# Peptides against a protein of PDB entry 3J47: the designs that were tried, part 42

Target 1, 121 residues: chain A of PDB entry 3J47
Amino acid sequence: IRLTNQLKSLKGLQSKLKDVVEYLDKVINKELPINHTILGKLQDVFNLLPNLGTPDDDEIDVENHDRINISNNLQKALTVKTNDELMVIYISNLVRSIIAFDDLIENKIQNKKIQEQRVKD
Target 2, 26 residues: chain B of PDB entry 3J47
Amino acid sequence: NAQYHLLVKQGDGLLTKLQKYGAAVR

## One batch from the design tools (peptide; aimed at target 1 I91 L94, target 2 K9 Q19)

Design b2_p28_4_s1 (made by RFdiffusion4, then SolubleMPNN; from b2_p28_4, 17 letters changed)
Fold by OpenDDE base, seed 4:
Order: structure tokens, then sequence, then C-alpha cells
Structure b2_p28_4_s1 (fold): chain B 121 residues (1-121), chain C 26 residues (1-26), chain A 28 residues (1-28)
């Protein structure tokens, strides 16, 4: 049951990461604005990821060494995945900043052209 | 780990350039 | 005008670099 839940969480998180990448590509291509709901869902995934590492204390039995290594490998894999998602969020914020600066520069160009026309009249 | 550090370094380089543009637009 | 156009061009280059970083994340 735990491995299946971890695999489902990992698949869900992989699907979410893919959805974020697809969303970022659409934002880069100016097809969609940044949806705060996607960021919120990512944060929710991040907040749920640390909780996937709590072994519910059900069943101390003596195969502990291989299970501890599997749990540590899973926690490491989840940590790497968490870092990758944080990096995707960081890149998303960079893209947003770039778009906002592009719009600011274009607005400044337009304002300058309007002022130059008013001085010629 | 090494790929992550490379991506972070590239992101920081991008951010630094972005900050220079923000200062030139003010 | 020319300096603003240079700024827009460099922002487009930054956007392209961000897109390359996203593609690299998709491969991992």
Amino acid sequence: as target 1 above (121 residues)
Amino acid sequence: as target 2 above (26 residues)
Amino acid sequence: DEELDKQLEEMQRLLQKVHELLKELEKQ
C-alpha cells in the first residue's frame, strides 16, 4: 500500500510538473497569462511532499535494513523532485519578470513617441 | 547536483541581466 | 529609441534562455 501511494504521488507530481512545464511554455509563447492557481497547486504539492516521508508507525517487523534504504532512496528522490519543482517555480517567476519588463519597455517607447509628436505640433 | 548548480547559475545570470534592464528603464 | 530596442532584443534573448532551461527541466 505505501509503495503504491508513493508511486501515485510521484506520478501525480510528475503530471503536475509536466502541466507546469506546458503552462510555462504557453506563457513563454504569450498564449496564456501566469495562473496563480497552478502556483498554488504546486505549493500544495510541496507542502504534501514532506508529509509523504512520515512513516505511520504501523508495524515494526524485522526486515528493517532494506526498507530503511528504500525509504531513504525515496526521500532523496522526493527531495530531488522537490528541488526540480522549486526550480520550475523560480524559472516561472523569471519568465513573468521578463514579460513584465518587456511590457514596461514597450510602454516607455510608446510614451516617448507620443511626447515627440506633441513637441512637433 | 552538478546540473542543478548549472541551472541555478544560468538563472542567476539571467536575473542579473534583468536587474540591469530594470535599472535602465527607471 | 535605439537603446530601448536593444533592451527588447536582450529581453527576448533572456526569454529564450529561460525556455532552454525549461526544456532541460522537462528532460529530467
Scores: peptide ipSAE 0.304, ipTM 0.855, DockQ to the pose 0.067
OpenDDE base, seeds 1, 2, 3, 5: peptide ipSAE 0.278, 0.264, 0.260, 0.295; ipTM 0.846, 0.845, 0.846, 0.848

Design b2_p28_4_s2 (made by RFdiffusion4, then SolubleMPNN; from b2_p28_4, 15 letters changed)
Fold by OpenDDE base, seed 4:
Structure b2_p28_4_s2 (fold): chain B 121 residues (1-121), chain C 26 residues (1-26), chain A 28 residues (1-28)
Amino acid sequence: as target 1 above (121 residues)
Amino acid sequence: as target 2 above (26 residues)
Amino acid sequence: DEELQKKLEEMNRQLQQVHELLEEREKL
């Protein structure tokens, strides 16, 4: 039962990671704004990932030690990958915010120049 | 890791400059 | 006006550097 739940959680995480990558690609391509709800759900999955590897103390059967170590290493690797993806999303949002502010500043400069010209005429 | 933190830091630095500039134009 | 344009150009250059570093990270 525990291994099946870990595999199901891992498949769910992998599916969400794919959805995030596809979302990132759309954000990088400027096709969509970042969905804060997808980001929040990904952060929640990330925060839950460390908890999916905590054995409840009551069933340490010694015979599964190698499978548990492989699962923990894979979980760590997936955690790092998820962090890297979240950070790429964060930077993509930052870059979008910077571009939007740049355009606002340029528009304000242009408006100021137009007003200064109208006062000289 | 290190290159990523450098990239984030550069983006944050740019955002901070942009905010200061936007405040000076106000 | 001119100092403001120089700051904008510097910001655009920094934005391009951030974009290049993002693309490098996506390739890894």
Scores: peptide ipSAE 0.324, ipTM 0.865, DockQ to the pose 0.066
OpenDDE base, seeds 1, 2, 3, 5: peptide ipSAE 0.278, 0.289, 0.283, 0.284; ipTM 0.842, 0.855, 0.852, 0.852

Design b2_p28_4_s3 (made by RFdiffusion4, then SolubleMPNN; from b2_p28_4, 14 letters changed)
Fold by OpenDDE base, seed 1:
Structure b2_p28_4_s3 (fold): chain B 121 residues (1-121), chain C 26 residues (1-26), chain A 28 residues (1-28)
Amino acid sequence: as target 1 above (121 residues)
Amino acid sequence: as target 2 above (26 residues)
Amino acid sequence: DEELKEQIEEMNRLLEEVHKLLEELEKL
């Protein structure tokens, strides 16, 4: 039962990570605004990943060393993948901030040009 | 990693310039 | 890897555009 629940949670995480990647692609393509709720859920998934990797210390049977190593390697691979997704979110937010500041700079340059024209008239 | 940190550092440098600009516009 | 590289390249392009706009603004 526990292993099936972990595998189901992992599949749920993988599906959610896919949804985040698809969402990030849409944000990069300017098709959708950043959804802070998706970001929060991704952070929750990150906080749950270490908890999915705690073997309950109560059944250290020596025959599971290879299965534990495979599970730890899979969790590490998922942690790397989720770190890459957070990186893409960070870059997307940075790019959006840059664009918003470009628009602010351009608006200020335009306002200054309008003031200079009004002083020459 | 290193290229990403360089890009983040450049972006932070730009954000700092933009913040200075936003303060000079106030 | 490749998509991340394209995003890095686009961000660098935007950084260069903002630098140009800042230089124009400092001249005003």
Scores: peptide ipSAE 0.278, ipTM 0.837, DockQ to the pose 0.030
OpenDDE base, seeds 2, 3, 4, 5: peptide ipSAE 0.257, 0.267, 0.270, 0.267; ipTM 0.825, 0.826, 0.828, 0.822; seed 3 fails the geometry check

Design b2_p28_4_s4 (made by RFdiffusion4, then SolubleMPNN; from b2_p28_4, 18 letters changed)
Fold by OpenDDE base, seed 4:
Structure b2_p28_4_s4 (fold): chain B 121 residues (1-121), chain C 26 residues (1-26), chain A 28 residues (1-28)
Amino acid sequence: as target 1 above (121 residues)
Amino acid sequence: as target 2 above (26 residues)
Amino acid sequence: DKELQQQIEEMNRQLQQVHDLLKELEKQ
């Protein structure tokens, strides 16, 4: 039962990771705003991942040690990859917020200059 | 990890400058 | 890995462009 749940969780994580990559591509292409709900669900999956990697000590069938190590290394590699993707999303949001605020400041400066000219005329 | 902290620090520095500028324009 | 690294580099380039734009605004 545990191995099937880990494999199902891993497949679910892989599917979510693919959805995040496709979402990142749309974000880079400026086609979509970042969906905070997808980010939150991914973060929840990350917070649950440490609990998916703890072998509770009941039922070590000795024949799968190499497959378990490969699965754990793959899960760690997927965790690192997903963390790096979340980081790219975060930085992308930060950059967009900075650009939007810069445009707002420039617009305010231009409006102030226009008002100062209208008071001098 | 270290490159990430550097990028976050640069982003926070830019955000802080941007906030100061936004306050000076108000 | 290479594609993700290229995306990080492009984001760093965008951050630098915004930084340069902010410096130009500080001079006006």
Scores: peptide ipSAE 0.319, ipTM 0.851, DockQ to the pose 0.029
OpenDDE base, seeds 1, 2, 3, 5: peptide ipSAE 0.247, 0.255, 0.263, 0.277; ipTM 0.832, 0.840, 0.844, 0.843

Design b2_p28_5 (made by RFdiffusion4)
Pose (drawn by RFdiffusion4):
Structure b2_p28_5 (pose): chain A 91 residues (1-28, 36-48, 72-121), chain B 26 residues (1-26), chain P 28 residues (1-28)
Amino acid sequence: IRLTNQLKSLKGLQSKLKDVVEYLDKVIHTILGKLQDVFNLNNLQKALTVKTNDELMVIYISNLVRSIIAFDDLIENKIQNKKIQEQRVKD
Amino acid sequence: as target 2 above (26 residues)
Amino acid sequence: EEVEELMKRIEENQKKVDEETKKVEEFF
């Protein structure tokens, strides 16, 4: 789902660029200003990425903890299944 | 870095314990 | 660089949890 959403966003840019190129050919405004703003707003992320890296580490650790909890419950389930099998054999 | 490594080390330690429990179950 | 190494270590730990989960599932 996230991917489809990202593609929709990029699609808009691609179409938008085509329109802009055609517009410029024809000319040979508000949208242009808006685009410029967006441009000014990856490169800058570079410095910001430094911080994001730290945060990504934290969210990785959290995911690891969750995986451990899930494994614990999984073990319990497996034990229950074994016990059920034993009871069936006894029967 | 050292502080960050500390938390990471602890997380590793818990992972080891969980692995030991899985081995005992097997 | 050290933080990246720690991130990689955390990723390796996640792989270990996946492998262990698989071993337990295969055993049962």

Design b2_p28_5_s1 (made by RFdiffusion4, then SolubleMPNN; from b2_p28_5, 23 letters changed)
Fold by OpenDDE base, seed 2:
Structure b2_p28_5_s1 (fold): chain B 121 residues (1-121), chain C 26 residues (1-26), chain A 28 residues (1-28)
Amino acid sequence: as target 1 above (121 residues)
Amino acid sequence: as target 2 above (26 residues)
Amino acid sequence: SDLDKLLELVKNGLRLLEELTKELEAVS
């Protein structure tokens, strides 16, 4: 259930990122003004960011630190006046989220290996 | 595993580039 | 331009996210 929810959140983030790319393309092509829509899209993306880490993991400090950093960066981003700076912060948080999925994927891989080994034994 | 670790490394690289960009804008 | 650079970074991030998603799906 949790892994499925995280995967769903990741897919949501992916979808929103595509929307951001499409928006940026329109801005670059001078089809749309920079300021009005990007902030709302960024907020939507942040709301779709997966909750990284389990509360019961010994890595609570690192994961909490990452969450705190994302939250702090989001708060700072919301106060930033320039769209470019907002985008930089957004992408930074996106990449951090990607990195944080390492633990989830690695855990699943390990679990799969354990299961496969049990079947062979 | 190796492909995934490569992706993580690429993500780290992207983060670094993004940080440099942010510093340059600032 | 700086905007073009940002766009490129976004595209790269999207690509990585897609690849990670595929990997997660493969392991699920």
Scores: peptide ipSAE 0.191, ipTM 0.768, DockQ to the pose 0.141
OpenDDE base, seeds 1, 3, 4, 5: peptide ipSAE 0.183, 0.188, 0.220, 0.186; ipTM 0.759, 0.770, 0.782, 0.765; seeds 3, 4 fail the geometry check

Design b2_p28_5_s2 (made by RFdiffusion4, then SolubleMPNN; from b2_p28_5, 21 letters changed)
Fold by OpenDDE base, seed 2:
Structure b2_p28_5_s2 (fold): chain B 121 residues (1-121), chain C 26 residues (1-26), chain A 28 residues (1-28)
Amino acid sequence: as target 1 above (121 residues)
Amino acid sequence: as target 2 above (26 residues)
Amino acid sequence: TSLDELLQLVLNGEQQVTELTKELEAVS
């Protein structure tokens, strides 16, 4: 049962990582707003983390406790690393959005100047 | 974790502001 | 005047994002 639960947890983590990668690829390619889906997926990961850390207490032989703790710590570390990577990509896309917005403002300023010149002529 | 959540929250706030400003410029 | 206000708001946003980027780099 424990090994099966660990394997399920690892598979769940792997699936989540795959979902994150797929989302990031979509964000990179389509300039999709990062916030809601990434935050939602991160929240889902954090909500699943307690389930990864709670071995069913009822049948736990003390000897497996250290191995379970190591596995849970590794999964937590991998999740933190994934979260950090997501944050980097999020901030990068936010910066790109700001730059694009600055360009839009500059274009609006130029259009206004052109219109003012046309009124003076 | 807490610092990460704070950074995410701040970034979301900035993006929301940016979206509002973009809508006002249109 | 409205456009200048929008520019100022964008500049403020850019500054905040720059700070967030620095904080993220410090955590990484």
Scores: peptide ipSAE 0.266, ipTM 0.840, DockQ to the pose 0.034
OpenDDE base, seeds 1, 3, 4, 5: peptide ipSAE 0.284, 0.295, 0.257, 0.229; ipTM 0.850, 0.848, 0.844, 0.826; seeds 1, 3 fail the geometry check

Design b2_p28_5_s3 (made by RFdiffusion4, then SolubleMPNN; from b2_p28_5, 26 letters changed; failed a check: too like the target's own chain)
Amino acid sequence: SDLDKLLELVKQGLEDLTKLQKELAAVS

Design b2_p28_5_s4 (made by RFdiffusion4, then SolubleMPNN; from b2_p28_5, 23 letters changed)
Fold by OpenDDE base, seed 1:
Structure b2_p28_5_s4 (fold): chain B 121 residues (1-121), chain C 26 residues (1-26), chain A 28 residues (1-28)
Amino acid sequence: as target 1 above (121 residues)
Amino acid sequence: as target 2 above (26 residues)
Amino acid sequence: SDLDELLQLVLNGERQLTELQKELEAVS
């Protein structure tokens, strides 16, 4: 059951990460704003990752120690990957903010030029 | 991680410059 | 003069933004 849930979660995470990457590509191309729903889903996956490594209190068989360590390492790696994706989303949002500010500044400059021309006329 | 943090810092720096520019235009 | 300086700052910002976009594409 636990391994199946981990595999399912991993597949789900992989699919979601692919969707996030595709969305980020659209963001880079100025096609779409950041999707908060995708971000929220990614955060949910991140929050579920720690739970994938908790053994239920049952059989502490010594043979599971290596598998638990591998699972913990995989979980840690997935956590890092998720953090990287969140950071990419953050950068994308920052880029959009920069573009919006640039447009605002340009508009203000144009308005100022128009006003200065009106004062000279 | 380090490259990403560098990228974030570069973006933050650019944003700060744009903010200062916007404030100067007002 | 001040307006020209502001325009130059915008152009520099756009250039840096383009570079940041390229880096983002490289990470993606």
Scores: peptide ipSAE 0.301, ipTM 0.853, DockQ to the pose 0.030
OpenDDE base, seeds 2, 3, 4, 5: peptide ipSAE 0.293, 0.283, 0.298, 0.256; ipTM 0.857, 0.854, 0.857, 0.839; seeds 2, 3, 4 fail the geometry check

Design b2_p28_6 (made by RFdiffusion4)
Pose (drawn by RFdiffusion4):
Structure b2_p28_6 (pose): chain A 91 residues (1-28, 36-48, 72-121), chain B 26 residues (1-26), chain P 28 residues (1-28)
Amino acid sequence: IRLTNQLKSLKGLQSKLKDVVEYLDKVIHTILGKLQDVFNLNNLQKALTVKTNDELMVIYISNLVRSIIAFDDLIENKIQNKKIQEQRVKD
Amino acid sequence: as target 2 above (26 residues)
Amino acid sequence: AAEAELEAAEAELEAAKAELEAAEAELE
């Protein structure tokens, strides 16, 4: 789902660029200003990435903890299944 | 870095315990 | 089958441990 969403966003840019190129050919405004703003707003992420790296580490750790919890419950389920099997054999 | 490593080390320690439990179950 | 499933889960946890060890080495 996230991927489809990202693709839709990129699609708009691609189409928008084509339109802009055609527009320029024809000329040979508000949209242009808006685009410029967006441009000014990955390069800058570079420095900002430094911080994101730290946060990414924290969310990785959290995911690891969750995985451990899930494994615990999984073990319990497996033990219950074994017990059920033993009971069936006894029967 | 040392502080960050500390939390990471603790996480690894818990993971080891969990692995030991899994081995005991097997 | 349950044993093999648990071994598979542990292998994932072992891979995560190797990643933690790599993160520790990077932090040192």

Design b2_p28_6_s1 (made by RFdiffusion4, then SolubleMPNN; from b2_p28_6, 19 letters changed)
Fold by OpenDDE base, seed 4:
Structure b2_p28_6_s1 (fold): chain B 121 residues (1-121), chain C 26 residues (1-26), chain A 28 residues (1-28)
Amino acid sequence: as target 1 above (121 residues)
Amino acid sequence: as target 2 above (26 residues)
Amino acid sequence: SDDEELEKELKKLEEQKKLLTEIMEKLE
């Protein structure tokens, strides 16, 4: 039951990560804005990951040690993958900020040119 | 981990430069 | 002079945007 739930959670996380990657690709391609809900869900998953790695004190059957190691390695790998995705989102936000500043600079330059022309007239 | 930290450091450097520019434009 | 400085800053920002885009492409 616990392993099945972990596997299901991992599959769910993997699916969500895939969705995030697809979303990020669309954001990079300027097709969609950043979805803050996806970011929030990723953060929630990340905050829950440490709690998913705490084996509750229930029956550590010795045969589960290899499965526990695989599960821990998978959780660690998923944590790394989640961190990478969070970094991509962070970078995407930085790119958006840069674009917004570029637009602001251009608007300021245009406004200055208009003001200078009005003073000359 | 080292590549991750390097990437974060580069992003932070960019953010700092962006903030300095925003302050200069005000 | 101010316009020239703004243009320089814009160019710098464009270079940073390019760098960020390259980083994003590496993360994909």
Scores: peptide ipSAE 0.363, ipTM 0.865, DockQ to the pose 0.061
OpenDDE base, seeds 1, 2, 3, 5: peptide ipSAE 0.339, 0.331, 0.364, 0.342; ipTM 0.865, 0.858, 0.864, 0.847; seed 3 fails the geometry check

Design b2_p28_6_s2 (made by RFdiffusion4, then SolubleMPNN; from b2_p28_6, 20 letters changed)
Fold by OpenDDE base, seed 2:
Order: sequence, then C-alpha cells, then structure tokens
Structure b2_p28_6_s2 (fold): chain B 121 residues (1-121), chain C 26 residues (1-26), chain A 28 residues (1-28)
Amino acid sequence: as target 1 above (121 residues)
Amino acid sequence: as target 2 above (26 residues)
Amino acid sequence: SDDEELERELELLERQRKLLTELMKKLE
C-alpha cells in the first residue's frame, strides 16, 4: 500500500513536472506569462524534496531494498529533471528581470536628461 | 551534473548583472 | 515603487537559486 501510494505520488509529480516543462516552453517562447502559483507549488515541492531523499530512519525491511532503490532512482531522476526545469524557469525570470531593469535605467536616464534640460532653459 | 552546474553559473552571472543594474538605478 | 518591486523580484530569484543549489548538493 505505501509503495503504491509513493509510485502514484511520483507519477503525479512526473505529470506535474511535464506540465511545468510545457509551461516553461511556452514562457520561453513568450506565448504565456509566468504563473506565480505554479512556481510557488514547484518551490513547495522542492522544499519537500530534501525530505524525500532522506531515508526515513524507519526500519525499512531489507527484502524490499531493490524496489526501493528503483523507486529512489526514479525519484532522483525526477528530482534532477525538476531541478533542470526550475533552473530554466529561474534563468527565464532573471532574463526578464534584467530586461525590466534595463528599461528602468533607460527611463531614469531619459528623465534625468529632461530635468537637466529644463534647468538649463 | 556538469550541465546543471554550468546553468547555475550562468544564472549567477545574470543575477550579478541584475544586482549591478539595480544599484545603478538607485 | 517600480525599483522596490524589481528588488523584491530579484530577492525572490536569489532565494530560488539558493534552494536549487542546495538541492543539487544533496543530489551529488
């Protein structure tokens, strides 16, 4: 029962990751704005991921070790994939913020020039 | 892993640029 | 106001980077 629930949760996470990738592709292509709610949920998942990689000190019976290792490898692979997606989101946001700052700087420079011209007149 | 580190480094570079721009706008 | 909003966004991105870096260290 617990393993099946973990597999279902992993499949759900994988599906969500796929949705995030698709969303990221649309964001990269400038087709859609960034959904902050999706980003927040992804962050929450990442905050939980460190706990997902800690083997709970609970007596995991030795006989299930191979299936647990496969599940852990899949989870690790999904975690890596999620990290890659998060990194792409982060870089995309950074680029957008840089563009916004560039525009802000240019606006400030223009405003300063206008004010200096008004003082000279 | 190496590609991930490279991507993180690129992000850090962009963040540094963004910080410099923010400081210039203040 | 716009400068403060951009600074808040930058801080958020920096926090995200830190979280990502820590996650990477745990996966190594």
Scores: peptide ipSAE 0.392, ipTM 0.871, DockQ to the pose 0.199
OpenDDE base, seeds 1, 3, 4, 5: peptide ipSAE 0.323, 0.333, 0.386, 0.330; ipTM 0.857, 0.855, 0.873, 0.852; seeds 1, 3, 4 fail the geometry check

Design b2_p28_6_s3 (made by RFdiffusion4, then SolubleMPNN; from b2_p28_6, 19 letters changed)
Fold by OpenDDE base, seed 4:
Structure b2_p28_6_s3 (fold): chain B 121 residues (1-121), chain C 26 residues (1-26), chain A 28 residues (1-28)
Amino acid sequence: as target 1 above (121 residues)
Amino acid sequence: as target 2 above (26 residues)
Amino acid sequence: SDDKELEEELRKLDEQKKLLTEIEKKLE
């Protein structure tokens, strides 16, 4: 039962990560804005991952060591993937901030030029 | 991990520059 | 003088944007 629940949770996480990747691709392509709710959920998953990777020391049946290693490797791989996704989101936010700042600079330059022209008139 | 930290450090550097410019534009 | 400084800062931001775009391409 616990293993089945863990597998189901892992499949759910994998599906969600896929959705996040698809969303990130759309954000990179400037098709969609960043969804802060998705980001918050990813952060929550990341914060819970260390707790999911610590099997309570009490139920480590020694016979499952290979399965535990595979599960831990998969969990580590998922953690790395989540970190990469968070990094992409961070970079995307930085790019948006830079673009917005560039637009503000250009607007300020234009406004100054308009004011200088008005003073000359 | 090292590549991640390097990328984060680069992003922080860019953010700091952006903040300095924002202060200069005010 | 202020306009020239602003233009230089805009150039720096454009360079940073280019760098970020290159990083995004590496993450794909």
Scores: peptide ipSAE 0.380, ipTM 0.868, DockQ to the pose 0.060
OpenDDE base, seeds 1, 2, 3, 5: peptide ipSAE 0.377, 0.374, 0.388, 0.379; ipTM 0.865, 0.869, 0.872, 0.870; seeds 3, 5 fail the geometry check

Design b2_p28_7 (made by RFdiffusion4)
Pose (drawn by RFdiffusion4):
Structure b2_p28_7 (pose): chain A 91 residues (1-28, 36-48, 72-121), chain B 26 residues (1-26), chain P 28 residues (1-28)
Amino acid sequence: IRLTNQLKSLKGLQSKLKDVVEYLDKVIHTILGKLQDVFNLNNLQKALTVKTNDELMVIYISNLVRSIIAFDDLIENKIQNKKIQEQRVKD
Amino acid sequence: as target 2 above (26 residues)
Amino acid sequence: ETELDTAETEMDEQSTEIHEMLTEIEEE
């Protein structure tokens, strides 16, 4: 789902660029200003990425902890299944 | 870095315990 | 046993990713 959403966003840019190229050919405004703003707003992320890297590490750790908890419950389920099997054999 | 490594080390320690439990179950 | 081994492998992979990220942070 997230991927489809990202593609929709990129699609708009692609179409938008085509339109802009055609517009410029024809000319040979508010949209242009807006685009410029967006441009000014990955390069900058470079420095910001430094902080994101720290935060990514934290969310990795959290995911690891969740995986451990899920493994615990999984073991319990497996033990219950074994016990059920034993009871059936006894019967 | 050292502080970060500390939390990481603790997380690894818990992971080891969990692996030991899994081996005992097997 | 196969499900438990898969889960352990996934957790090891996650731990490895944490250590790789820490190394990258140290290099920075």

Design b2_p28_7_s1 (made by RFdiffusion4, then SolubleMPNN; from b2_p28_7, 19 letters changed)
Fold by OpenDDE base, seed 2:
Structure b2_p28_7_s1 (fold): chain B 121 residues (1-121), chain C 26 residues (1-26), chain A 28 residues (1-28)
Amino acid sequence: as target 1 above (121 residues)
Amino acid sequence: as target 2 above (26 residues)
Amino acid sequence: SEELDKQLEEMNRELQKVHDLLKELEKQ
């Protein structure tokens, strides 16, 4: 139950992340206007992520077109990184659960051996 | 993307097996 | 007893698969 709920939550997050990427791609391609409310919520999500290495305050005075591409590439890289981190956390929880079940099976085998020995004595 | 989906599918398969073991141990 | 031993062996095989998946993620 708990792990199934975590997997469902991760799949839901992955789906939402895909929808966000598809939306951002449409905005980049000028198929949709920039929605400032969606962009602000995305910025809040990225600000809650552990320190993405300080964008080096290299004042790259690159013309406004390159700044938009860098910001979009950074957002994409951050989105991919967040997805990979969530996947690592998910797999780590699966491993911990498998180990816990292995220990539970071993404990049951030991308890059964102790009961069988008590019946033979 | 494709490798990510494959990895998620494999994780789901492992989770399903883990649930079967948890039910058999109860 | 034999069925529990089979379940333990299968769980160990699944643990190895999870370990292999972790190694694949570390390479990306």
Scores: peptide ipSAE 0.269, ipTM 0.850, DockQ to the pose 0.154
OpenDDE base, seeds 1, 3, 4, 5: peptide ipSAE 0.237, 0.255, 0.264, 0.259; ipTM 0.824, 0.843, 0.846, 0.843; seeds 1, 5 fail the geometry check

Design b2_p28_7_s3 (made by RFdiffusion4, then SolubleMPNN; from b2_p28_7, 20 letters changed)
Fold by OpenDDE base, seed 4:
Structure b2_p28_7_s3 (fold): chain B 121 residues (1-121), chain C 26 residues (1-26), chain A 28 residues (1-28)
Amino acid sequence: as target 1 above (121 residues)
Amino acid sequence: as target 2 above (26 residues)
Amino acid sequence: SSELDQQIENMNRILNQVHSLLEELEKQ
């Protein structure tokens, strides 16, 4: 039940991210004006991401290389003068964060299955 | 533009994965 | 396990924010 609810929430998030990406595309193509309120809320989303901190140097797992790239992309985004380009980078980082959470949920499901099997043995 | 298209592609990939997980938990 | 649970909680917070963003997009 709890895991199912988490997966449902992730699916909802993914659908929402797609809509945001479509919006950003329209903004980049100058089909729609930049909504500053949306941009501000996107920034708030990124501020809640646990990995927005300085990369701790030590754990070079393949997953960390993507995190380092996300952090570097965010830093580059902050130096970009155009709000549109900044938004694109932010959405990129958001999507990558969701991928990471998807992988974590899968790992949790697998761990639970292993534990249930151990109890049956 | 290229980065945007990559983001869209990644988002679509996530949707597909989430759908598979939803089916596996049922 | 505890760290994973914290990450899931963070994801839920992000989901709520994304939901709010979508609602704003739908108003345009």
Scores: peptide ipSAE 0.252, ipTM 0.807, DockQ to the pose 0.084
OpenDDE base, seeds 1, 2, 3, 5: peptide ipSAE 0.230, 0.247, 0.216, 0.220; ipTM 0.798, 0.812, 0.798, 0.796; seed 5 fails the geometry check

Design b2_p28_8 (made by RFdiffusion4)
Pose (drawn by RFdiffusion4):
Structure b2_p28_8 (pose): chain A 91 residues (1-28, 36-48, 72-121), chain B 26 residues (1-26), chain P 28 residues (1-28)
Amino acid sequence: IRLTNQLKSLKGLQSKLKDVVEYLDKVIHTILGKLQDVFNLNNLQKALTVKTNDELMVIYISNLVRSIIAFDDLIENKIQNKKIQEQRVKD
Amino acid sequence: as target 2 above (26 residues)
Amino acid sequence: AALDAAAAALEAAADALAAAIEAAADAL
C-alpha cells in the first residue's frame, strides 16, 4: 500500500515535468514558484539523516523487542499443541 | 557511542536469554 | 512443524536485527 502511494506521488511529478517542458516550449507562473519552493525544501536530508539514523536505530530496537515477545507466545502455543496431542494419544 | 552501545548490549543480552529458552523447549 | 518453522524464522530475523543495530551503533 505504501509503495502504491509513493508511486502515485512520483507519477504526479513525472506528468508535471512533462507539462512544464511543453509549457516552456510553447512560451518560447504560480506553479513554477511552487515548484521552486519544493526544490528548496535528499540533499538537505543528508545532514538531517544523521539524526534520522539515531532514531532508526531506536525503532529497530523496538522491533527486536516485539519479535522476542512474539516468540514467547509462540512457544506457549507450541507447548499447548503438544499437550493436546498427548491427550489425544492417551484417548 | 558508548551510551548507545550500552542499550544495544542489553538488547543482545535479552535476545540470548530468549534463544536459551528456545533451545530448552527443543 | 509450522510452529518450529515460525520460531526459526523469528530467531533468524532477531539475529539479523541485532547485527543491523550493532552495525548502526558502530557507524555513529

